Peptides against a protein of PDB entry 6TME. Designs and how they scored, part 32

Target 1, 324 residues: chain A of PDB entry 6TME
Amino acid sequence: NRLKRAYIALQAWKKAFYSDPFNTAANWVGPDVCSYKGVFCAPALDDPSVLVVAGIDLNHADIAGYLPPELGLLTDVALFHVNSNRFCGVIPKSLSKLTLMYEFDVSNNRFVGPFPTVALSWPSLKFLDIRYNDFEGKLPPEIFDKDLDAIFLNNNRFESTIPETIGKSTASVVTFAHNKFSGCIPKTIGQMKNLNEIVFIGNNLSGCLPNEIGSLNNVTVFDASSNGFVGSLPSTLSGLANVEQMDFSYNKFTGFVTDNICKLPKLSNFTFSYNFFNGEAQSCVPGSSQEKQFDDTSNCLQNRPNQKSAKECLPVVSRPVDCS
Target 2, 324 residues: chain A of PDB entry 6TME as posed
Amino acid sequence: NRLKRAYIALQAWKKAFYSDPFNTAANWVGPDVCSYKGVFCAPALDDPSVLVVAGIDLNHADIFGYLPPELGLLTDVALFHVNSNRFCGVIPKSLSKLTLMYEFDVSNNRFVGPFPTVALSWPSLKFLDIRYNDFEGKLPPEIFDKDLDAIFLNNNRFESTIPETIGKSTASVVTFAHNKFSGCIPKTIGQMKNLNEIVFIGNNLSGCLPNEIGSLNNVTVFDASSNGFVGSLPSTLSGLANVEQMDFSYNKFTGFVTDNICKLPKLSNFTFSYNFFNGEAQSCVPGSSQEKQFDDTSNCLQNRPNQKSAKECLPVVSRPVDCS

## One batch from the design tools (peptide; aimed at target 1 D57 D76 L100)

Design b2_p16_4 (made by RFdiffusion4)
Pose (drawn by RFdiffusion4):
Structure b2_p16_4 (pose): chain A 324 residues (1-324), chain P 16 residues (1-16)
Amino acid sequence: as target 2 above (324 residues)
Amino acid sequence: STSERLAQIRAALRAS
């Protein structure tokens, strides 16, 4: 009995609810699972006459609990939204039985430990949001082999390198912000198709920017701020024909900011503050344009306010890194 | 809504 399996799974889950501030599971009684709050039923994909539990949505319920293995019984679920709860522990391996999983959002919870590799087992997975948890360790490179449209990893404790496989991703949005990733951005980044937004804010990345970034002609947001990048901005960045937000602040970049970048057509907000740039094109000057917003604070620029001291600048400015 | 999003996901799965 199909809905019985859903009943068992949901009752096993309620048992694990230690605190439910909004009494969200108060009506989770009896066999009519489709009437349970946060449970969404629909016709079976292969038979419209059969009723199935197809979705779970408990966004913002602030429930403290954990996900028991019995949730593996919800074999028809394709939508799983639990944003802003207090679900703790790990994602049960039994969730690999949810073969229709399409959109999995466990953002802003209390999950911990290694990357939830059960997500790699779902053949229809398109949206994966694990941001704002305590996941840590290495990132499984094979994640970029799945045909994910969106990958949200920000605000965890992930470490080590960005996988070389990143160029295989078909994602339109990828976030790595606020982890402990280290090393260089892979040269394969130029092979990412469909990429519109990529956010690296606040990691431990370094090395020079790969010139292959310039191949991302559909990117609208490129944010590499608060890392440790060195070298000059690659002249290939003129290929970012669609970039609207570009933020390189808080790095160790040196050299010139040219109009090759500052005059990009759709570029509206270009922040390059807190680097070691010793020259900038006139068109790159903040306050100079009514359409474009720039920020050059704390660089090594003559005749500009709030720059670094000459004392701090000369050692770094006179010793540019050979990107080789 | 959740219902609208779920319906979109299920249509996408059927079209696959």

Design b2_p16_4_s1 (made by RFdiffusion4, then SolubleMPNN; from b2_p16_4, 7 letters changed)
Fold by OpenDDE base, seed 4:
Structure b2_p16_4_s1 (fold): chain B 324 residues (1-324), chain A 16 residues (1-16)
Amino acid sequence: as target 1 above (324 residues)
Amino acid sequence: SAEERLQEILAELRAE
């Protein structure tokens, strides 16, 4: 029966624990898996008279171990939360059998290998959190074809470019931060109709910002800091009617920061420090507004404190990149 | 709680 399969899976997992400092699995004994710490049962969706394991929550258990292939026997699991542990190895391909997977959170672990493509096989997946691991390689374009609400990829070892399919994403939150992504932000980004928060911090992204960013009228957080972006800020950024937090710091931007950007109606914080901007509107000056905070530190601005030297500025400012 | 969230998820899955 289904609970017997769950028992086999959970006992295999317990055996795969190298360390359980809080004795989380101490009561993982006997056939009554629904009494196991961190295991949640519910009536099966296909037969309400049958009790099945529907959720796992081992968050913050500091467990060291790996995920054995027998976890594929947990076919009724819709919620899998195991963040803030010390699980290592790869995500088993046998998890493809978990066709009800809705929320998958393996963040803050020691997982390695390529992107867990098994996540692409889950038809009902809405929440994917794989941040703070050691996943590497390319991001599969198909991830953005999924009807996800949230995608957390930050603090991994992902490389290559951001897929053009990003525009197909229905996610409200997407994080790319602290990886090794390179290339340009795809122009298709403007098609992300449900986007509220997007974070690109600390990658190797380059080129000009696409004008299509201005189409993200629902975005509240846009952070592209600590990359290699060049050129001027797109004038279309005036279209970000709901942006509250905007960060372009630690790039190679040049040109003039305009009123149209600094006077955005919902803007609370705008950081454009550590670039090569050679001018800013009065509305962009730190202290010019009580309701807005600005940081213009370490640019090439005249008559402003804490700016770059002429020696640092001239080689870049004199050779502006034309993004047109 | 995780259990409460699970109930919400299961409700959504039933509605699909």
Scores: peptide ipSAE 0.760, ipTM 0.977, DockQ to the pose 0.964
OpenDDE base, seeds 1, 2, 3, 5: peptide ipSAE 0.758, 0.733, 0.727, 0.741; ipTM 0.977, 0.975, 0.975, 0.976

Design b2_p16_4_s2 (made by RFdiffusion4, then SolubleMPNN; from b2_p16_4, 8 letters changed)
Fold by OpenDDE base, seed 4:
Structure b2_p16_4_s2 (fold): chain B 324 residues (1-324), chain A 16 residues (1-16)
Amino acid sequence: as target 1 above (324 residues)
Amino acid sequence: SVEERLQEILERLRAE
């Protein structure tokens, strides 16, 4: 019965294909769905004697089409990987019936509409990858209430502010890059206890960096480049004991880049170019270390090459933002 | 492989 439902779902999906360049679904014929290319069966969790469709992997198939509502019949699917295709439309609400969903990867497609809230209904979801699509609107705060390991949101059309609930996230990797997020980074960010990598690149974020960033002891990658951040770098950044890659380039930061930041023990690459910093410690100077790479290009530093003109610097440096 | 990853996932789900 479960395989019959799967057959209905998969045939509906095949019908929803506009183009299948590699003929991936060519063998999607007949009731034996477990033989279908990209379909993976396993014993059901509730009854090991019953074979069910437990996984879909159509990665890199370049398939054009949409996800029909009948996919909701695939109630035993725990792994759904369809990245690098040309699927369009919205994620069907009927997928709420897939209560075993563990990994959901629809990245690098042409999906549109608001955040797929159906993902919030999956109690066991650990991996969410919706990057490189055309999702838009607000990010629901509830996404960070989920016990996710990884959240990839980059390269979409999300807007509005980053939810304060971010501090509740247990994810090790979170990407916000290349969206339209605005506002400040929430102070609750410091509560992300498992965070290893966070990327804010290329948004419309602004304000001062919260001091609480310094509480991210496990972070190895912190990239806040290409935003509108202002003020000085928080002194608490000296607490980033494990940071390896740090990028604050292409912002409006001012002030002095301190030794405490540049001498972080695991720091490998620190880019703070294209800001309005008016001073840096000797330890921050590019070439000062063989073990660390720095980029101080296009700031307001004295006696350094490739800096902004006085005309560009004076209006900003003379009006520093107080983040205290 | 996908099969191996799926097996790992199912084992984790079973443990929940």
Scores: peptide ipSAE 0.753, ipTM 0.978, DockQ to the pose 0.932
OpenDDE base, seeds 1, 2, 3, 5: peptide ipSAE 0.751, 0.725, 0.724, 0.745; ipTM 0.978, 0.976, 0.976, 0.977

Design b2_p16_4_s3 (made by RFdiffusion4, then SolubleMPNN; from b2_p16_4, 8 letters changed)
Fold by OpenDDE base, seed 4:
Structure b2_p16_4_s3 (fold): chain B 324 residues (1-324), chain A 16 residues (1-16)
Amino acid sequence: as target 1 above (324 residues)
Amino acid sequence: SAEERLQKILEELRAE
């Protein structure tokens, strides 16, 4: 039966534990898997009279080990939360059998290998959190074809470009931060109709910001800091009617920071420090507003404190990148 | 709680 399969899976997993500091799996004994700590049972969706393992929550257990292929026997699991552990190895392909997977959180572990493509096989997946691991390689374009609500990819070893399919994403939150992504932000980004928060911080992204960013009407957080972006800020950023937190710091931007950006109606914090901006509107000056916080540190601004030297500024400011 | 979240998830899955 289904609980027997779950027993086999969970016992195989217990055997795959190298360390269980809090003795989380101490009660993982016997056939009554529904009594196991961190294991949650519910009536099966296809037959309410049958009890199945529907959820796993081992968050913050500091368990060292790996995910054995027998976990594929947990075919009724819709919630899999194992963040803040020390699990290593790869995500088993056998998890493709978990067709009800809705939330998959393996964040803050020691997983390695390429993007876990098994996540693409889950038709009902809404929440994907694989941040703070050692995943590497390319991001599959198909991830953004899925009807996800949230995608957390930050603090991994992903490289290559951001897929053009990003515009197809229905996610409200997407993080790319602290990877090795390169190339330009795709112009299709403006088509992300449900986007509220997007973070690109700490990558190797370059080129000009696409004008289409201004089409992100629902975005409240936009962080593109610590990259290699060049050129001027797009004038279309005036379209970010709901942006509250905006960060372009630690790039190679040039040009003038305009009133249209600094006077955005819901803007609370705007950081554009550590660039090569050579001018800013009065509305962008730190302290100019009680409602908004600005940081213009380490640019090429005249009559402002803590700016770059002429020696640092002249080579860049005199050769502005034309983004047109 | 995880159990409460699971219950909500299962409700959503039933609605699909």
Scores: peptide ipSAE 0.725, ipTM 0.973, DockQ to the pose 0.969
OpenDDE base, seeds 1, 2, 3, 5: peptide ipSAE 0.724, 0.695, 0.687, 0.722; ipTM 0.973, 0.971, 0.970, 0.973

Design b2_p16_4_s4 (made by RFdiffusion4, then SolubleMPNN; from b2_p16_4, 8 letters changed)
Fold by OpenDDE base, seed 1:
Structure b2_p16_4_s4 (fold): chain B 324 residues (1-324), chain A 16 residues (1-16)
Amino acid sequence: as target 1 above (324 residues)
Amino acid sequence: SPEERLQAILEELRAE
């Protein structure tokens, strides 16, 4: 009996709770699991006459505990939302049995260990949110082979480079922010056909920005701030016809910020502060447009306020990085 | 709501 298996799983999970401040699991008693708070039942896809546990939503429950292996018995779960809790440990490998998993949100918890590779085993997964945890190590390249709509990886402890397979991703939103990623952004990034938002904030990325970024025609948000990027901004950025928010602040960029970038038709906010740019077009000057906001603070610009000193600028500006 | 989202998900899964 599928509901009996669910009962076993949910009772095991309740036992794995160290703290339940809101008494979320207080009614998790008895065989009627469909009445459990945060448990949602629906007719099984393979047999509409059978009622199964199809969803778990314990968002914002502040529950402390771990995920026991018995959760693998919840084989009919397609929605698993447990964000904003205090779950710790690792994601159980037994969750590979949840072959209908569609949305997996364990964000804002205390999970540790490597990337939960069990997520790669879910054939129907569309939404993966593991942000605000303590996952570490390398990001498996295979994550971008998945037909995901959204991938949230930010605020973890991931290291190594961004996989070249990123270009295969069909996700509209991908976040890498606030990890320990290093190396260059792969040139394959331009092949992300459905990308709307990508965020690289606060990593250890370096090198030149690839020209292929300009191929991201559907991108509305591109944030590469707080990294170690060098060189000039690619001229191909003029191809970002739909970009609204663009941030390159807190890097080591040099060169000239061109009209072609600052006059992008949908651009509403362009921040390139805290770099080593030595020139900007008039269209890039803060206040030059009513529709656009610019920030050129702390660069090496002449005749602009709040710029770096000559002492700070000279060593960098005099040694420009050629990205060509 | 979780119920509404779940319903949408199940509809998508049925279409696969």
Scores: peptide ipSAE 0.724, ipTM 0.973, DockQ to the pose 0.972
OpenDDE base, seeds 2, 3, 4, 5: peptide ipSAE 0.696, 0.694, 0.723, 0.696; ipTM 0.971, 0.970, 0.973, 0.970

Design b2_p16_5 (made by RFdiffusion4)
Pose (drawn by RFdiffusion4):
Structure b2_p16_5 (pose): chain A 324 residues (1-324), chain P 16 residues (1-16)
Amino acid sequence: as target 2 above (324 residues)
Amino acid sequence: SATALKERVEALKAKS
């Protein structure tokens, strides 16, 4: 009996609810699971006459609990939204039985430990949001082999390198911000198809920017701020024909900012503050344009306000890194 | 099949 399996799974889950501030599971009684709050039923994909539990949405319920293995009985679920709860522990391996999983959002919870690799087992997975948890350790490179449209990893404790496989991703949006990733951005980044937005804010990345970034001609947001990148901006960045937001602030970049970048057509907000740039094109000057917003604070630029001292600048400015 | 699954997911999101 199909809905009985859903009943057991949801009752096993209620048992694990230690605190439910909004009494969200108050009506989770009896066998009519489709009437349970946050449970969404629909016709079976292969038979419109059969009723199935197809979605779970408890966004913002602030429930403290954990996900028991019995949730593996919800075999028809394709939508799982639990943003802003207090669900703790790990994602049960039994969730690999949820073969229709399409969008999995466990953002802003209390999950911990290694990357939830059960997500790799779902053949229809398109949206994966694990941001704002305590996931840590290495990132499974094979995650970029899945045909994910969106990958949100920001605000965890992930470490080590960006996988070389990133160029295989078909994602339109990927966030790595606020982890402890290290090393270089892979040269394969130029092979990412469909990419519109990529956020690296606040990691421990270094090395020079790969010239292959210039191949991302559909990117609208490229944010590499608060890392440790060195070298000059690659002249290939003129290929970012669609970039609207570009932020390289808080790095160790040196050299010139040219109009090859500052005059990009759709570029509206270009922040390159807190680097070691010693020259900039006139068109790159903040306050100079009514359409474009620039920020050059704390660089090594003559005749500009709030720059680094000459004392701090000359050692770094006179010793540019050979990107080789 | 994949189209049906996507449409179902979008319908569920609209409902919730």

Design b2_p16_5_s1 (made by RFdiffusion4, then SolubleMPNN; from b2_p16_5, 9 letters changed)
Fold by OpenDDE base, seed 2:
Structure b2_p16_5_s1 (fold): chain B 324 residues (1-324), chain A 16 residues (1-16)
Amino acid sequence: as target 1 above (324 residues)
Amino acid sequence: MDEKLKKLVEELKKKA
């Protein structure tokens, strides 16, 4: 019986709670699991006459505990939302049995260990949110082979390079922010045809920006701030026809910020502060447009306020990195 | 099956 298996799983999970401040699991008593708070039943997809546990939503419950292996008995779960709790430990490998998993949100918890590779085993997964945890190590290249709508990885401890497979992703939103990613952005990034928003904020990324970024025609948000990028901005950025928000601040960029970038047709905000740019087009000057907001603070620009000293600029500007 | 699954999840989200 599927509901009996669900009962075993849910009772095992209740026992794995260390703290339940809102008494969310107080009514998790008896065999009627469909009455449990945060447990949602529906007719099974393979047999509509059978009622199964199809969803879990424990968002914002502030529950402390862990995910026990018995959760693998919840084989009919398609929606698993447990964000904004204090769950710790690792994601159980037994969740590989949840072959209907469609949305998996474990964001804002205390999960640790490597990337939860069990997520790669779910054939129908469309939404993955693991942000605001303590996941570490390498990002598996296979994550971008999944037909995901969104990939939220930000605010973790991921290290190493961004996989070249990123170009295979069909996701509209991808966040890498506030990790420990290093190396260059892969040139394959330009193949992300469905990408609307990508965020690299606060990593250890370096090297030159790939020219292929200019192929991201659907991008509305591109944030590469707070990294170690060098060289000039690619001239191909003029191809970002739909970009609204662009941030390159807090890097080591040099060269000239061109008119072709600052005149992008949908550009609303462009921040390139805290770099080593030695020139900008008039269209890039803050206050030059009523429709666009620019920030050129703390560069090596002449006749602009709040710039770096000549002493700070000269060693960097005199040795520009050639990205050709 | 994918369409049925999508519909199921959409209905679940309305109940949650």
Scores: peptide ipSAE 0.607, ipTM 0.951, DockQ to the pose 0.942
OpenDDE base, seeds 1, 3, 4, 5: peptide ipSAE 0.600, 0.593, 0.563, 0.588; ipTM 0.950, 0.948, 0.941, 0.948

Design b2_p16_5_s2 (made by RFdiffusion4, then SolubleMPNN; from b2_p16_5, 10 letters changed)
Fold by OpenDDE base, seed 5:
Structure b2_p16_5_s2 (fold): chain B 324 residues (1-324), chain A 16 residues (1-16)
Amino acid sequence: as target 1 above (324 residues)
Amino acid sequence: MQEKLEQLVEELKKKA
């Protein structure tokens, strides 16, 4: 009996709650699991006459606890949303039995350990949100082989490089922000044909920006701020026909910020502050446009306010990194 | 969630 298995799973989960401040699981009593708060039932795909647990929504319940292995008994769950809780521990491997998983949101919790590779076992997964946790270690390359619409990895403890497989991703939104990623952005990034938003904020990324970024013609948000990038901005950035928000602030960029970048047709905000740029086109000057917002603060620009001293600029500007 | 789930079930049925 599928509902009996669900009952076992849900009772095990209730037992795994350390704190339930809103008494969310107060009605989790008895065999009628479909009446449980946050539990949603639907007809089974293989037998419409059978009712099964197909969704969990415990968002914003502030529950402290862990995910017990018995959750693997929820084999019919396709939507699993438990964000904004205080769940700790690891994602159980037993969740591999949830072969219908479509959306998995465990964001804003206290999960630890390596990337939950069990997510890679779900053939139909379209949405993965594991942001605002304490996941650590390497990002498995296989994550980008999946047909995901969105990948939220930000605010974790991930390390190592961004996998080259990123170019295979069909995701429209990918966030890497506020991790410990290092190395260069892979050149394969330009192959992300469906990409709309990508965020690299606050990592340890370095090297030159790949020219292939300019191939991201559908990108509306590109944020690479607060990293260790060097060299000049790629001239191919003039190809970002749909970019609205672009941020390169708090890096070690050098060279000249060109008209071709600042005059991008959809550009609304372009922040390139806190770098070592030694020149900018007139179109890049803050206040030069009513439709665009620019920030050129703390560079090596002449005749501009709030720039770095010559002493700070000279050692860097005189030895530009060649990205060719 | 319920509405979304119902929609998903219908979509999955089409693929099955």
Scores: peptide ipSAE 0.234, ipTM 0.868, DockQ to the pose 0.093
OpenDDE base, seeds 1, 2, 3, 4: peptide ipSAE 0.222, 0.228, 0.230, 0.219; ipTM 0.866, 0.867, 0.863, 0.862

Design b2_p16_5_s3 (made by RFdiffusion4, then SolubleMPNN; from b2_p16_5, 9 letters changed)
Fold by OpenDDE base, seed 4:
Structure b2_p16_5_s3 (fold): chain B 324 residues (1-324), chain A 16 residues (1-16)
Amino acid sequence: as target 1 above (324 residues)
Amino acid sequence: MEEKLKKLVEELKKKA
């Protein structure tokens, strides 16, 4: 029966624990898996008279161990939350059998290897959180073909370019922060119709910002800080009618920061420090508004405090990148 | 988690 399979899976997992500081699995004894701490049962979708293991919640258990292949026997699991542990190894391919997977959170662990492509096999997946791990390699383009509400990839070892398929994403929140992504932001980004928050912090992204960013009408948070972006800010950024938090700091931007950007109607915080901007509108000056906070530190601005030296500015400002 | 799971199950039942 389904609960017997769940018992086999959970006992195999208990054996795969190297350390359980809070004795979370201490009561993982006997066939009554629905009584196990962190195991949640519900009526099966295909037969309401049958109880199945539908959810796992081991968040913040500080468990060291690995995920054994026997976890593939948990075929009724829709919620798998094991964040803030010390699980290591790879995500088992056997999890492809968990066809009801809806929320998968393995964040803040010690997982390694390539992107867990098994996540792409789950037809009903809505939430994917794999942040704060050691996943590496390329991001599969197919991730953005999934009907996900949120995609958390930050604080990993992902490299290569961001797939052009990003424009197909229906996610409201996407994080790329603190990886090794390179290349340009795809022009297709403007097609992300449901996007509210996107974070690119601390990658190796470069080139000009695509004009299509201005089509992100629902974006409230846009952070592209700590990259290698060049050129001027796109004039189309005036289209960000709902942006509240915007950060372009720690890049290689040049040119003039315009009124059309700094006067965005919902803008509350705009950080463009640590670039090579050589001018700003009066509306961009820190302290010019009571409702908006600006940071123009460490640019090439005249008559502003805490700017770069002429020696630092001249080589960059004199050779602006044309993004047209 | 229990309430969330219950809600999820209900939503999934509607889709089935």
Scores: peptide ipSAE 0.030, ipTM 0.740, DockQ to the pose 0.095
OpenDDE base, seeds 1, 2, 3, 5: peptide ipSAE 0.029, 0.026, 0.028, 0.029; ipTM 0.713, 0.701, 0.718, 0.737

Design b2_p16_5_s4 (made by RFdiffusion4, then SolubleMPNN; from b2_p16_5, 10 letters changed)
Fold by OpenDDE base, seed 2:
Structure b2_p16_5_s4 (fold): chain B 324 residues (1-324), chain A 16 residues (1-16)
Amino acid sequence: as target 1 above (324 residues)
Amino acid sequence: REEKLRKLVEELKKKA
């Protein structure tokens, strides 16, 4: 019965293919779905004597098409990897029936519409990758209530502010890069327990960086480049004991880059170029360390090469934003 | 059950 349902689903999906350049679904013929290319069967968790479709892997198949609602019949699927295809349309709500969904990767496709809220219905979801699509609108706050190991949202069309619920996330990796997020980074960010890497690159984020960033003790990568952040770097950044890669470039930061930041024990790369910093500690100067790489290009620093003109600096430096 | 699910996915990833 379960394999029959899977057959119906997979045949419906094959019919939804517009193009299959590598003939990936060429062998998708007949009732033996476990022999289908990219389809993986395993004993059912509730009954080991029953064989079920437990995984789909169609990564890098360059398939054009859409996801039909009949995919909801694949109720035993725990792994769904279909990245690097040309699937379009929306993620079907019928996928809510896939209650065993553990890893969902639809990255590098042509999906559109709002955030696929069906992902929120999966109780055991650990990995969510929807990067490199055309998802738009607001990010639902509930995404960070999920016990996810990784959340990949980059290279989409998401708008609005980052939800305050971000502090509830237990993810080790979160990417917001190359969207249209706006507003401030929530102060609750400091409550993230397992965060190792967070990327905000290329959004419309603004305001002051929250002091609570300094509470992210396990962070190894922090990239906030290419935004509209203002004010001074928080002094609490000295608390980032494990940060290796830090990038604040292409913002509107002002003030002094301190020793406490540049001497972070695990810091290997620190880029703070293309801002309006008017001073830096000696430890922040490029070439000052053999173990660390710095970039201070295009700031308002004295006696440094490749800085902004006085004319460019004066209007900004003379009116620093007070983040207190 | 969660542990069983984890193991299942790990095995699937090896096959894929």
Scores: peptide ipSAE 0.618, ipTM 0.960, DockQ to the pose 0.944
OpenDDE base, seeds 1, 3, 4, 5: peptide ipSAE 0.028, 0.026, 0.027, 0.026; ipTM 0.709, 0.718, 0.707, 0.698

